# Peptides against a protein of PDB entry 7BDX, part 210

Target 1, 212 residues: chain A of PDB entry 7BDX
Amino acid sequence: EMGAAACTLLWGVSSSEEVVKAILGGDKALKFFSITGQTMESFVKSLDGDVQELDSDESQFVFALAGIVTNVAAIACGREFLVNSSRVLLDTILQLLGDLKPGQCTKLKVLMLMSLYNVSINLKGLKYISESPGFIPLLWWLLSDPDAEVCLHVLRLVQSVVLEPEVFSKSASEFRSSLPLQRILAMSKSRNPRLQTAAQELLEDLRTLEHN

## One batch from the design tools (peptide; made by RFdiffusion4, then SolubleMPNN)

Design b2_p21_7_s4 (from b2_p21_7, 15 letters changed)
Fold by OpenDDE base, seed 3:
Structure b2_p21_7_s4 (fold): chain B 212 residues (1-212), chain C 212 residues (1-212), chain A 21 residues (1-21)
Amino acid sequence: as target 1 above (212 residues)
Amino acid sequence: as target 1 above (212 residues)
Amino acid sequence: GIADEVAQLGLARAMEVELRR
């Protein structure tokens, strides 16, 4: 389907800051990202436990949408836009991450987590997502995923929370009480070097917080 | 449909030279524009004389595709790309303009004609399209359209040919023998000021050529 | 067909900004 191709092309060109600015400078940005959230939600709801073929036009289309959001969030003005004007999209991403089962739609999860990570670069964005209902349980739910890339991006997002005292202090009690320490320790011994490093860094950050 | 929205967004952002460069700089450009031609052709073939609803997702999608081509052709590097690497797309546009009946898909015709006009800014592009089989008859076929905007862009394209001696000389005999002079004269009296002006300018250019 | 050709376009790579530490 040409729709998937067009969206994939838009994803590719959105790697440019100028393109992101062009997307956001138009009057269509708000509506586009509103529909994006709805489209992603419809896709996930249609899965109903089935393994969608990774190379299907529908899945590729949704991947491209998630990629566009990720690239927009990679830019300062894009983060500002998402946090100020597209909160519903962020809510949708959080919801979808919760609705997907471990091992389900791995690539989509990675893209969505990358977008949230990029949003977390902005303190306002980090505050928004971390204050979302069920955020901490969601992190641990996601960390149970068998995929190393999913787990990596969860750890990175957790690290964003841990490294921001104002944000961490608000969730510290819940965080500590439910921390899957043994799981993170196991990840620090992973054969995946990126996952191993991320887990070790997080463990170091957590140890530092216990001494303060 | 989100496909139409994504493509429409891509159309909008392609008004930027930087976006055009980003589209063309990627490895997906060739394939994208190849599929674009096929998609546009499929759409026109599906019309089978029916009036497609102007606001249908399918029509909006095709409008966006034609718009993208137009915006790409508006940029020097885009013209170079189309003429050197996407000739099949140009052939498709010419074919579709011939296949559509007068009054059929007016907006699409305008976009396609605008793209050809932009291509004609490049001498190589002008040569390519003007040397296409049946080009002169196609111009007159299009000039029979009841829509003033279609006729306007036909006249502009004709003017591009007339103003380039190297190109005009090759088609001069066929051009003169089939010139719908009375039709152009009628257009020079149009209530549409843009059409009126374009027709008058073309008539002036033609008169100049008759004296040389 | 078009669907097969579209599938061959593949996925573009997403960019990510590193969090400041």
Scores: peptide ipSAE 0.023, ipTM 0.752, DockQ to the pose 0.038; fails the geometry check
Fold by OpenDDE base, seed 2:
Structure b2_p21_7_s4 (fold): chain B 212 residues (1-212), chain C 212 residues (1-212), chain A 21 residues (1-21)
Amino acid sequence: as target 1 above (212 residues)
Amino acid sequence: as target 1 above (212 residues)
Amino acid sequence: GIADEVAQLGLARAMEVELRR
């Protein structure tokens, strides 16, 4: 309970750039983010046996951790830190996103995807994420999620790849051959306006690339 | 480990006034500080059986909690919050200071004493603390600690009482009758310059009051 | 770029509020 409360407060205040800088400016940052990855991994591994209530202290704690990562990645110096000094954490996030089943730990997925998207704001981060083994299959795995918010953030991440020619060129063949076009088309007809817009924009971007 | 790390980071960033305001501006502040008191109490109760290593994750966690309270109390709005909304926490701190033996959990004592001192910066806080049952005996109990830093912060708290006539007048009789004068005199001869100065200043303040 | 960064911070805050519910 106390750990979750403390971590939640840390998450809340980490929405400030100055707080992120303060976190990173300390000698404890490396250790903190290393343990963060381990903790998130341990939580996900524990799910296979028990119906983890989303409202459990453990869940809230892990959500806060993912939120902190997201907020750190929202800042330029935070992205640089993650890509340079916490690649293992990024690898862990990618792994966990692959390990979670559709409909499982939706909120955690969203936060993790948001963190990856924030990392992808920088070319260096985008390159690292997109060059990760199994990245394209992972995107489609996640896009099979019934949750619109998960799908939204997957589409946003896909857009980040598609919009960067240097990155897209490396994955273009695999991307085109495996693209779940029917699924994306279905999303473009969603009643969720955010999902609809994201899917439509992606389809437009893809069409533009096919004409080149 | 992760809880301690998160709480330690929260403590670090709470040195900022803006972060303290952010903590207090949320709806989670009351719950957080309520649980803080409980956690600190549980830790102290656990000490009776085991040699708690100061470097344990649990110890670090509790130190960080005490540190957060201290930093909150360092800010005017934080003091107001503690005195109005977290009196139970203040009571807990007073209780724990009484429960700990001389030489036991020195770092925690220091942090707790610092928090009380910060609360005492405001008249309302000083009144609340000084009117707590057993406050004067508690001060002398703490002043028997072999640690100079503990004694220093006790003396500072005593000075806060002595320097406020409205508060001192209420406790003057008990204070004078129980004053460990020989102990304070010994501290005024300490090799620790901070302790020496604090003891000397207190003695001067006390002499001034006797002439009135 | 910057707009996305601000948006992501906002979304993270929104998620925090949702978790409190």
Scores: peptide ipSAE 0.009, ipTM 0.759, DockQ to the pose 0.044; fails the geometry check
Fold by OpenDDE base, seed 5:
Structure b2_p21_7_s4 (fold): chain B 212 residues (1-212), chain C 212 residues (1-212), chain A 21 residues (1-21)
Amino acid sequence: as target 1 above (212 residues)
Amino acid sequence: as target 1 above (212 residues)
Amino acid sequence: GIADEVAQLGLARAMEVELRR
């Protein structure tokens, strides 16, 4: 309980750039993020099959951890830190996103996807993530989620790849051959306006690339 | 392990006034400090007899908690919060200081004493602490500690009481009758310059009060 | 701004930056 409370407070205050800098400026940052990945992985492994996310202190703790990672990645120096010094954590996040089933741990998936998106703002981060083995299939797996928020954040990450020619060109063939176009088209007709807009924008981006 | 790491980071960033304000501005502060007291108490109760403070994750966790309390108390709004809304925590700290034996959990005692001193900067805080049952005997018990840092911080707290006429006058009789003068005199001859100075200053303060 | 809002609400929030748009 106390750990979850402390971590939640840390998550809250990490919304400040200065706090992120303070977190990273110390000699404990590396250890913290290393253990973060391990803790998140342990939590996901402890989940039974298709069991939905539990309303528990443990869940809240892991959410807070994921939130901290996201907030760190929201800052330029934080992205640099993650890409240079905490790649294992990024690998873990990618792995966990693959391990979770559609509909499972929705909130955690959203936070992890947000963190990956933030990392992808940095070209080096985007390159690192997109070059991960199975990255493209992972995106499509995640896009099969019934949750609109999960799908929204997947589409945003996909867009981040598509909008970077240097990165997209390297995987363009695989991307195009496996693109779940029908799924994205369906999302463009969603009643969820955020999902609808994201899907429409992505479709436009893809069309533009086909004509160039 | 992760809890300790998160709490340690929270401790580090709580050295900022803005972070303290952020901690207190949320709806989770009350719960956090309530659980903090319980956690510290549980830790102390788990210690066997005269066993020295363990170099453990649990110890580090509790140190971080105590550090956070100290940092919060270092800020005016933090003192107000503790005195108005977290009195149970202050009661717990006083209790724990009484429960620990001389030489036991030295680092924790120092941090707790620092927090009490910080609270005592506020007149309301000083009144609250000094009016606690057994406060004066507690000071003398703590002053019997072999650790110079513990004694230093006790003397600072004693000085805080002595320098406040409104508070000191209420307990002056008991204070004077039970004052371990020989112990303080011995400390004024300590090779530890900080302890030496603190003891000398307190002795001067006491002399001034006797002549008035 | 966001930090202050988080503090006031007592809610831990994740930040999202949209620099690629």
Scores: peptide ipSAE 0.020, ipTM 0.757, DockQ to the pose 0.039; fails the geometry check
Fold by OpenDDE base, seed 1:
Structure b2_p21_7_s4 (fold): chain B 212 residues (1-212), chain C 212 residues (1-212), chain A 21 residues (1-21)
Amino acid sequence: as target 1 above (212 residues)
Amino acid sequence: as target 1 above (212 residues)
Amino acid sequence: GIADEVAQLGLARAMEVELRR
């Protein structure tokens, strides 16, 4: 309980750039983010067969951890830190997103996807995550989720890839051959306005790329 | 381990006034400080008969908690918060200082004493702690500690009381009758220069009060 | 730049779940 409370407060204050700098400027950052990955992994592994109590102390703790990573990745120096010094954490996030089933741990998925999106703002970060084994299949796996928020954040991440020619060109053939076009088209008709807009924009971007 | 790491980071960033304001401005502050007191109490109760491993995750966690309280109390709005909304925590700190034996949990004692000293900067805070049952005997109990840092911070707290006429007058008779003068005189000859100075200054202040 | 303006700073707060006592 106390750990969850402390971590939640740390998550809250990490919404400040100065706090992120303070976290990263200390000698404890590496250890913290290393343990973060391990803790998130342990949590996901424990979910096999158990109904996720979203309100459990354990769940709250993991949400806070994922939130901290997201907020760190929102800052330029934080992205640099993650890409240069905490690659294992990024690998863990990608792995965990693959391990979670559709409909499982929706809130955690959203936070992890947000963190990856923030990392993708850094070209080095985008290259790193997009070059991870099975990245494209992972995107489509995640897009099969019934949750609109999960799908929204997947589409945002896909758009980050598509809009960067230096990255997209490397996987263009695989991307085009495996694109779940019908799924994206269905999302463009969603009642969720954010999901609808994201899907429409992505479809327009993809059409532009096919004509070139 | 993760909890200790998160709490330690929160402690570190709480050295900033803006972070303290952020902690207190949220809706989670009350719960956090409530659980803080409970956690510290549980730790102290667990020490009966066990050699304190100062490097244990549990010890580090509790140190971080006490450090956060200290840093919050260093800020005016933090003192106001503690005195108005977290009196139970102050009561707990006073109780725990009484429960710990001389030589036991020195680092924790120092942090707790520092927090009380910071609270004492606020006149309302000084009044609150000085009016606690057994406060004067508690000061002398703590002054029996063999650790120079503990004694230093006790003397600083005593000086905060002595230098505030509105507070000192209420307990002047008890204070004068129970004052461990020989102990303070011994400290004025300490090899620790900070302890020596604090003891000398207190003795001078006390002499000035006796002539009035 | 423009990319940094799209960063998801502070959205983590919006997703905070109330802690149980």
Scores: peptide ipSAE 0.009, ipTM 0.758, DockQ to the pose 0.050

Design b2_p21_8_s1 (from b2_p21_8, 12 letters changed)
Fold by OpenDDE base, seed 5:
Structure b2_p21_8_s1 (fold): chain B 212 residues (1-212), chain C 212 residues (1-212), chain A 21 residues (1-21)
Amino acid sequence: as target 1 above (212 residues)
Amino acid sequence: as target 1 above (212 residues)
Amino acid sequence: TEEIIEENRKLTQEIGAESLE
């Protein structure tokens, strides 16, 4: 309980750039982000099947941790810190996204995907996550989720890869050969306007790349 | 471990007035400070005699909590919040200071005393803590501590009471009859300059009150 | 990109609010 409450407050205040700078300016940041990955991994490993106790203190704690990572990654110095000093945490997030089933831990997936997207704004971050083993299969695995919000954040991450020529060129063959085009087309016809738009934009970007 | 790391970061960033305002502006502040008191109480109750595991995660967690309370109390809106909405926490801090033996949990005592001193800057806060049952005996109990830093912060809290006529008048009879004058005189001759000064100033304040 | 960061910031706060209801 106390840990969850403290992490929730830390999450809330980490929305401030000055607070993120203060977190990173201290000598405790490395330890905190190291333990963060371990804690998130322990939580995901403790999940029995598809049952998530969404209202549990443990869930709230892990959500706050993922939220803190997201808020840190929203700032340039935070992205630099994560990519330089907390790569194991990024690897953990990628691994956990692969370990979770479709429909499992939807809110946590969304938070982790938002964190990865924020990291992807930095070219070094995008290079790092996209060069991770099984990254492209992971994107398609996540895109199979029934949740529209999960799929939206996957599509945004896919778009970040597609829009960066240096990154896309390295994986273009695998990307083109494995692309779940029918799934993306189905999303472009979604009743969810945000998902619909993201899928349409990605399809337009892909068409542009096929003609070049 | 994770809880201690998170609370330590929250403690560090709570040194900012803007962060304290952000903590208090949320709907989670009440819950956080409620659980804070309970957590501190549980820790003190778990102590076996005079042995404190100073380097334990539990100790670090509780130190961070006490530090957060201190930082909140350092700001006007934080003092107002504590005195209006978290009185049980103040009662808990007073109780825990009484439950701890001389030489036990020195760092925690110092943090809690600093928090009470910060609250005492507000007249409503000073009235509240000074009207607590056994407050004057508690001050003398704490002043028996062998630690100079504990004694320093007790003397500062005593000075806050003495310098406020509305508060001092209510307890002046009990205060004068129970004052450990020899102990304060010994502190005024201390080799610790901070303790020496605080004891000298308090003795001067007391002399002024006897002549009025 | 900046727009999406801001959307993510809002959604992160919303998820945080909902998780405590």
Scores: peptide ipSAE 0.234, ipTM 0.853, DockQ to the pose 0.250
Fold by OpenDDE base, seed 1:
Structure b2_p21_8_s1 (fold): chain B 212 residues (1-212), chain C 212 residues (1-212), chain A 21 residues (1-21)
Amino acid sequence: as target 1 above (212 residues)
Amino acid sequence: as target 1 above (212 residues)
Amino acid sequence: TEEIIEENRKLTQEIGAESLE
């Protein structure tokens, strides 16, 4: 209980750039983000057994941790910190996104995908994430999720890869050979306007790349 | 571990007025401070048994909680919040200061005394604390502590009572009858310059009140 | 990109509010 409440408050206040700078300017940031990855991993591993109530204090605690990472990654100095000093956390987030089944922990997946998207705004972050083993298969696995919000955030991350020529060129062959085009086309017809728009934009970007 | 790390970060950033305002402006502040009191109480009750290592994650967690309360109480809106909406926490802090033995949890006592002193800057807070049952006996109990920092913060809280005529008048009879004058005189000869000064100032203030 | 960060910030706060109801 108390840990979840404290982490939730820390999540709320981490929406401020000055708070993120204060977190990162301290000597404790490295330890905090190291334990964050371990805690998130332990939680996801515990889900393979009993239906942990999604509304448990443990779930709330992990959501708050993922939210803190997202808010840190929203700021330039936070992205720089994560990519330089907390790469293990990024590796853990990528792993956990692969370990979670479709429809499992939807809100957590959304938070983790937001954090990766925010990191991807930094070219060094995008390179690091996209060069992760199994990254392209992971994107397609996540696009198989029945949840529209999960799919939206996956499409945004795919778009970040496609829009960066230096990154896309390295993966272009694998990307083209495995692209779930029919799934993306189905999303472009979604009733969810955000998902529809993101899928349409990505299809336009992909067409532009095929003609080049 | 993770809870202590999160609370420690929250403590560090709560030194900012804007962070305190953000904590208090949320819907979660009441719950957080309620659980804070319960957690601190549970920790102090656990000490009556085994020598919990003062450097345990649990001790660090409780120190961070007390530090957060102190930082909230350092700001006008934080004092107003504590005195209006979290009086149970103030009652808990007063109780825990009574339950702790001399020399036990010195750093925690200092943090709790700092929080009460910060609350005492608000006249409503000073009234609330000083009207607590057993408050004057508690001050004298705490002045029996062998630790100079504990005694310093007790003397500051005593001074806050003495310097407020409306508050002091209500307790003046009990205060005069129970005053550990010889102990305060001994502190005025301390080698600790902060303790020495605080004891001298209090003795001067007391002499001024006896001549009126 | 900045627009999406801001949208994500809002949604992160919304998820944080809903998760504690």
Scores: peptide ipSAE 0.230, ipTM 0.854, DockQ to the pose 0.263
Fold by OpenDDE base, seed 2:
Structure b2_p21_8_s1 (fold): chain B 212 residues (1-212), chain C 212 residues (1-212), chain A 21 residues (1-21)
Amino acid sequence: as target 1 above (212 residues)
Amino acid sequence: as target 1 above (212 residues)
Amino acid sequence: TEEIIEENRKLTQEIGAESLE
């Protein structure tokens, strides 16, 4: 309870760039983000395969942690910190996204995907994430999620890869061979306008790359 | 571990007035400060009478909580919040200061005394604290502490009472009858310059009040 | 990209505001 409450307050105030700078300027940031990864991993491993995310103090704690990572990654110095000093945390987020089943821990997936997207704004971050083992299969695994919001954030992360020639060139063969085109086309016709737009934009970007 | 790390970061960033405003502007502040009191109380109750404060995650957590309260009380809106909406927390701090033996949890006592002093800058806060049952005996109990830093912060809190005529008039009889004058006189000769100065200033303020 | 970061910032805070903690 108390830990979750404290972490939730920290999440709220970390929306400020100045607070993120203060967190990162301290000597405690490295340890905090190391333990963050371990805590998130322990939570996911404690879930039975059939367990949905519950409204619990433990889940709230992990949501707050994922939210803090997202807020840190929203600013340039935060991205640099994560990419340079907290790569194990990024590996953990990628692992957890793979360990969770479709429809399991939807809100947590969204938060983690947003954090990865924010990290991907840094070219070094995008390189690190996209060169991670199993990254392309992970994207397709996540895109199979029945939740439109999960799929939206996956599409945005896919777009980050596609829009960066230096990254896309290294994975282009695997990407093209495994692309769930029918799934993305179905999303481009979604009743969810955000998902529809993201899928259409990605399809346009992919077409542009095929003609070049 | 993770809770203590999160709370320690929150403590650090709460040194900013803008962060305190953000904490208080949220809907979670009331619950957080309620649980804060309970957590601090549970910690103190778990201590054996002979146990000194240990370098533990639990003690670090409670120190961070007390530090957050101190930082909140350092600003006007924070004092207003504590005095208006978190009186039970103030009661808890007063209780814990009474429950701890001389020489026990010295750092925690200092943090709690600083928080009470900061609250006492608000006249309504000073009234609330000074009208609390057993307040005057509590001051003398705390002033018996062998630690010079504890005694310094007690003297500052005593001075806050003495310098406010509207408050001092209500407790003046009890205050004068129970004042450990010999102890304060001994402190005015301390080798600790901060304690020496605080004791001298308080003695001067008391003399000024005796002549009026 | 900046627009999406801002949208993500808003959504992150919305998810946080919906929390019962």
Scores: peptide ipSAE 0.234, ipTM 0.853, DockQ to the pose 0.239
Fold by OpenDDE base, seed 3:
Structure b2_p21_8_s1 (fold): chain B 212 residues (1-212), chain C 212 residues (1-212), chain A 21 residues (1-21)
Amino acid sequence: as target 1 above (212 residues)
Amino acid sequence: as target 1 above (212 residues)
Amino acid sequence: TEEIIEENRKLTQEIGAESLE
């Protein structure tokens, strides 16, 4: 309870750039983000055994942690910190996105995907994430999620890769050979306007890359 | 571990007025401060049974909570919030200061005394605290502490009462009859310059009030 | 590249706002 409440407040205030700077300017930041990854991993590993109620204090705590990471990654200095000093946390987020089943922990997946997207705004972050083992299979696994918000945030992350030639060129062969085109085409016809737009834009970007 | 880390970061960033405003502007503030009091009380009640290492994660968590309350009370809107909406927390802090033995949990006592002092800057807060049952005996109990920092912060809180005629007049008889004058005189001769100064100033203030 | 950076900056802020509780 108290930990979740404190972490939730920290999440809310971490929307401020000055708060992110204050968090990162302290000597405790490294330890905090190290434990964050471990805590998130421990929670996800607990899901297969105990039907932890999605609204439990523990789940809310992990949601707040993922939200903090997202808010930190929304700021330039936060992205630089995560990419330089907290790579293990990024590896953990990628792992957890792979470990979660389709439809499982939708809110957590969205938050983690948003954090990865925000990190991907830094070219060094994008390189790091995209060069992770199994990254492309992970994207397609995540696009199999029945949740439109999960799929939307995956498409945004895919777009970040596609729009960066230096990154895309390294994985272009695997990307093109494994692309779930029918799934993306189905999303481009979604009734969800955000998902529809993101899928259409990605399809346009991909077509542009085939002609170059 | 993770809760203590999150709470410690929240403590650090709560030094900002804007962060305090953000904490208090949320719908979660009331719940957070309610649980804060309960958590602090639970910790203090655990001290008599289990020799919790003073450097335990739990103790650090409670120190961070007390630090957050202090930082909130340092800001005008934070004082107003505590005095209007979190009186139970103030009651709990007063209780815990009474429950702790001399020399026990010095750091926590200092933080709690600092929070009460900060609240006392608001006349409504000063009235509320000073009208608490057993407040004057509590002050003298706390002045028996062997720690100079505890005693210093008690003297500051006593000074807040003495310097407010509307408050002091209500308890002046009890205050004068129970005043540990010899103890305060001993503090005015302390080798600790901060304690020495605070005790001297209080003695001067008290002398001024006897002549009016 | 500059357009992409600006678009990504906007989208980062949007996603950051969406992440708030």
Scores: peptide ipSAE 0.036, ipTM 0.843, DockQ to the pose 0.047

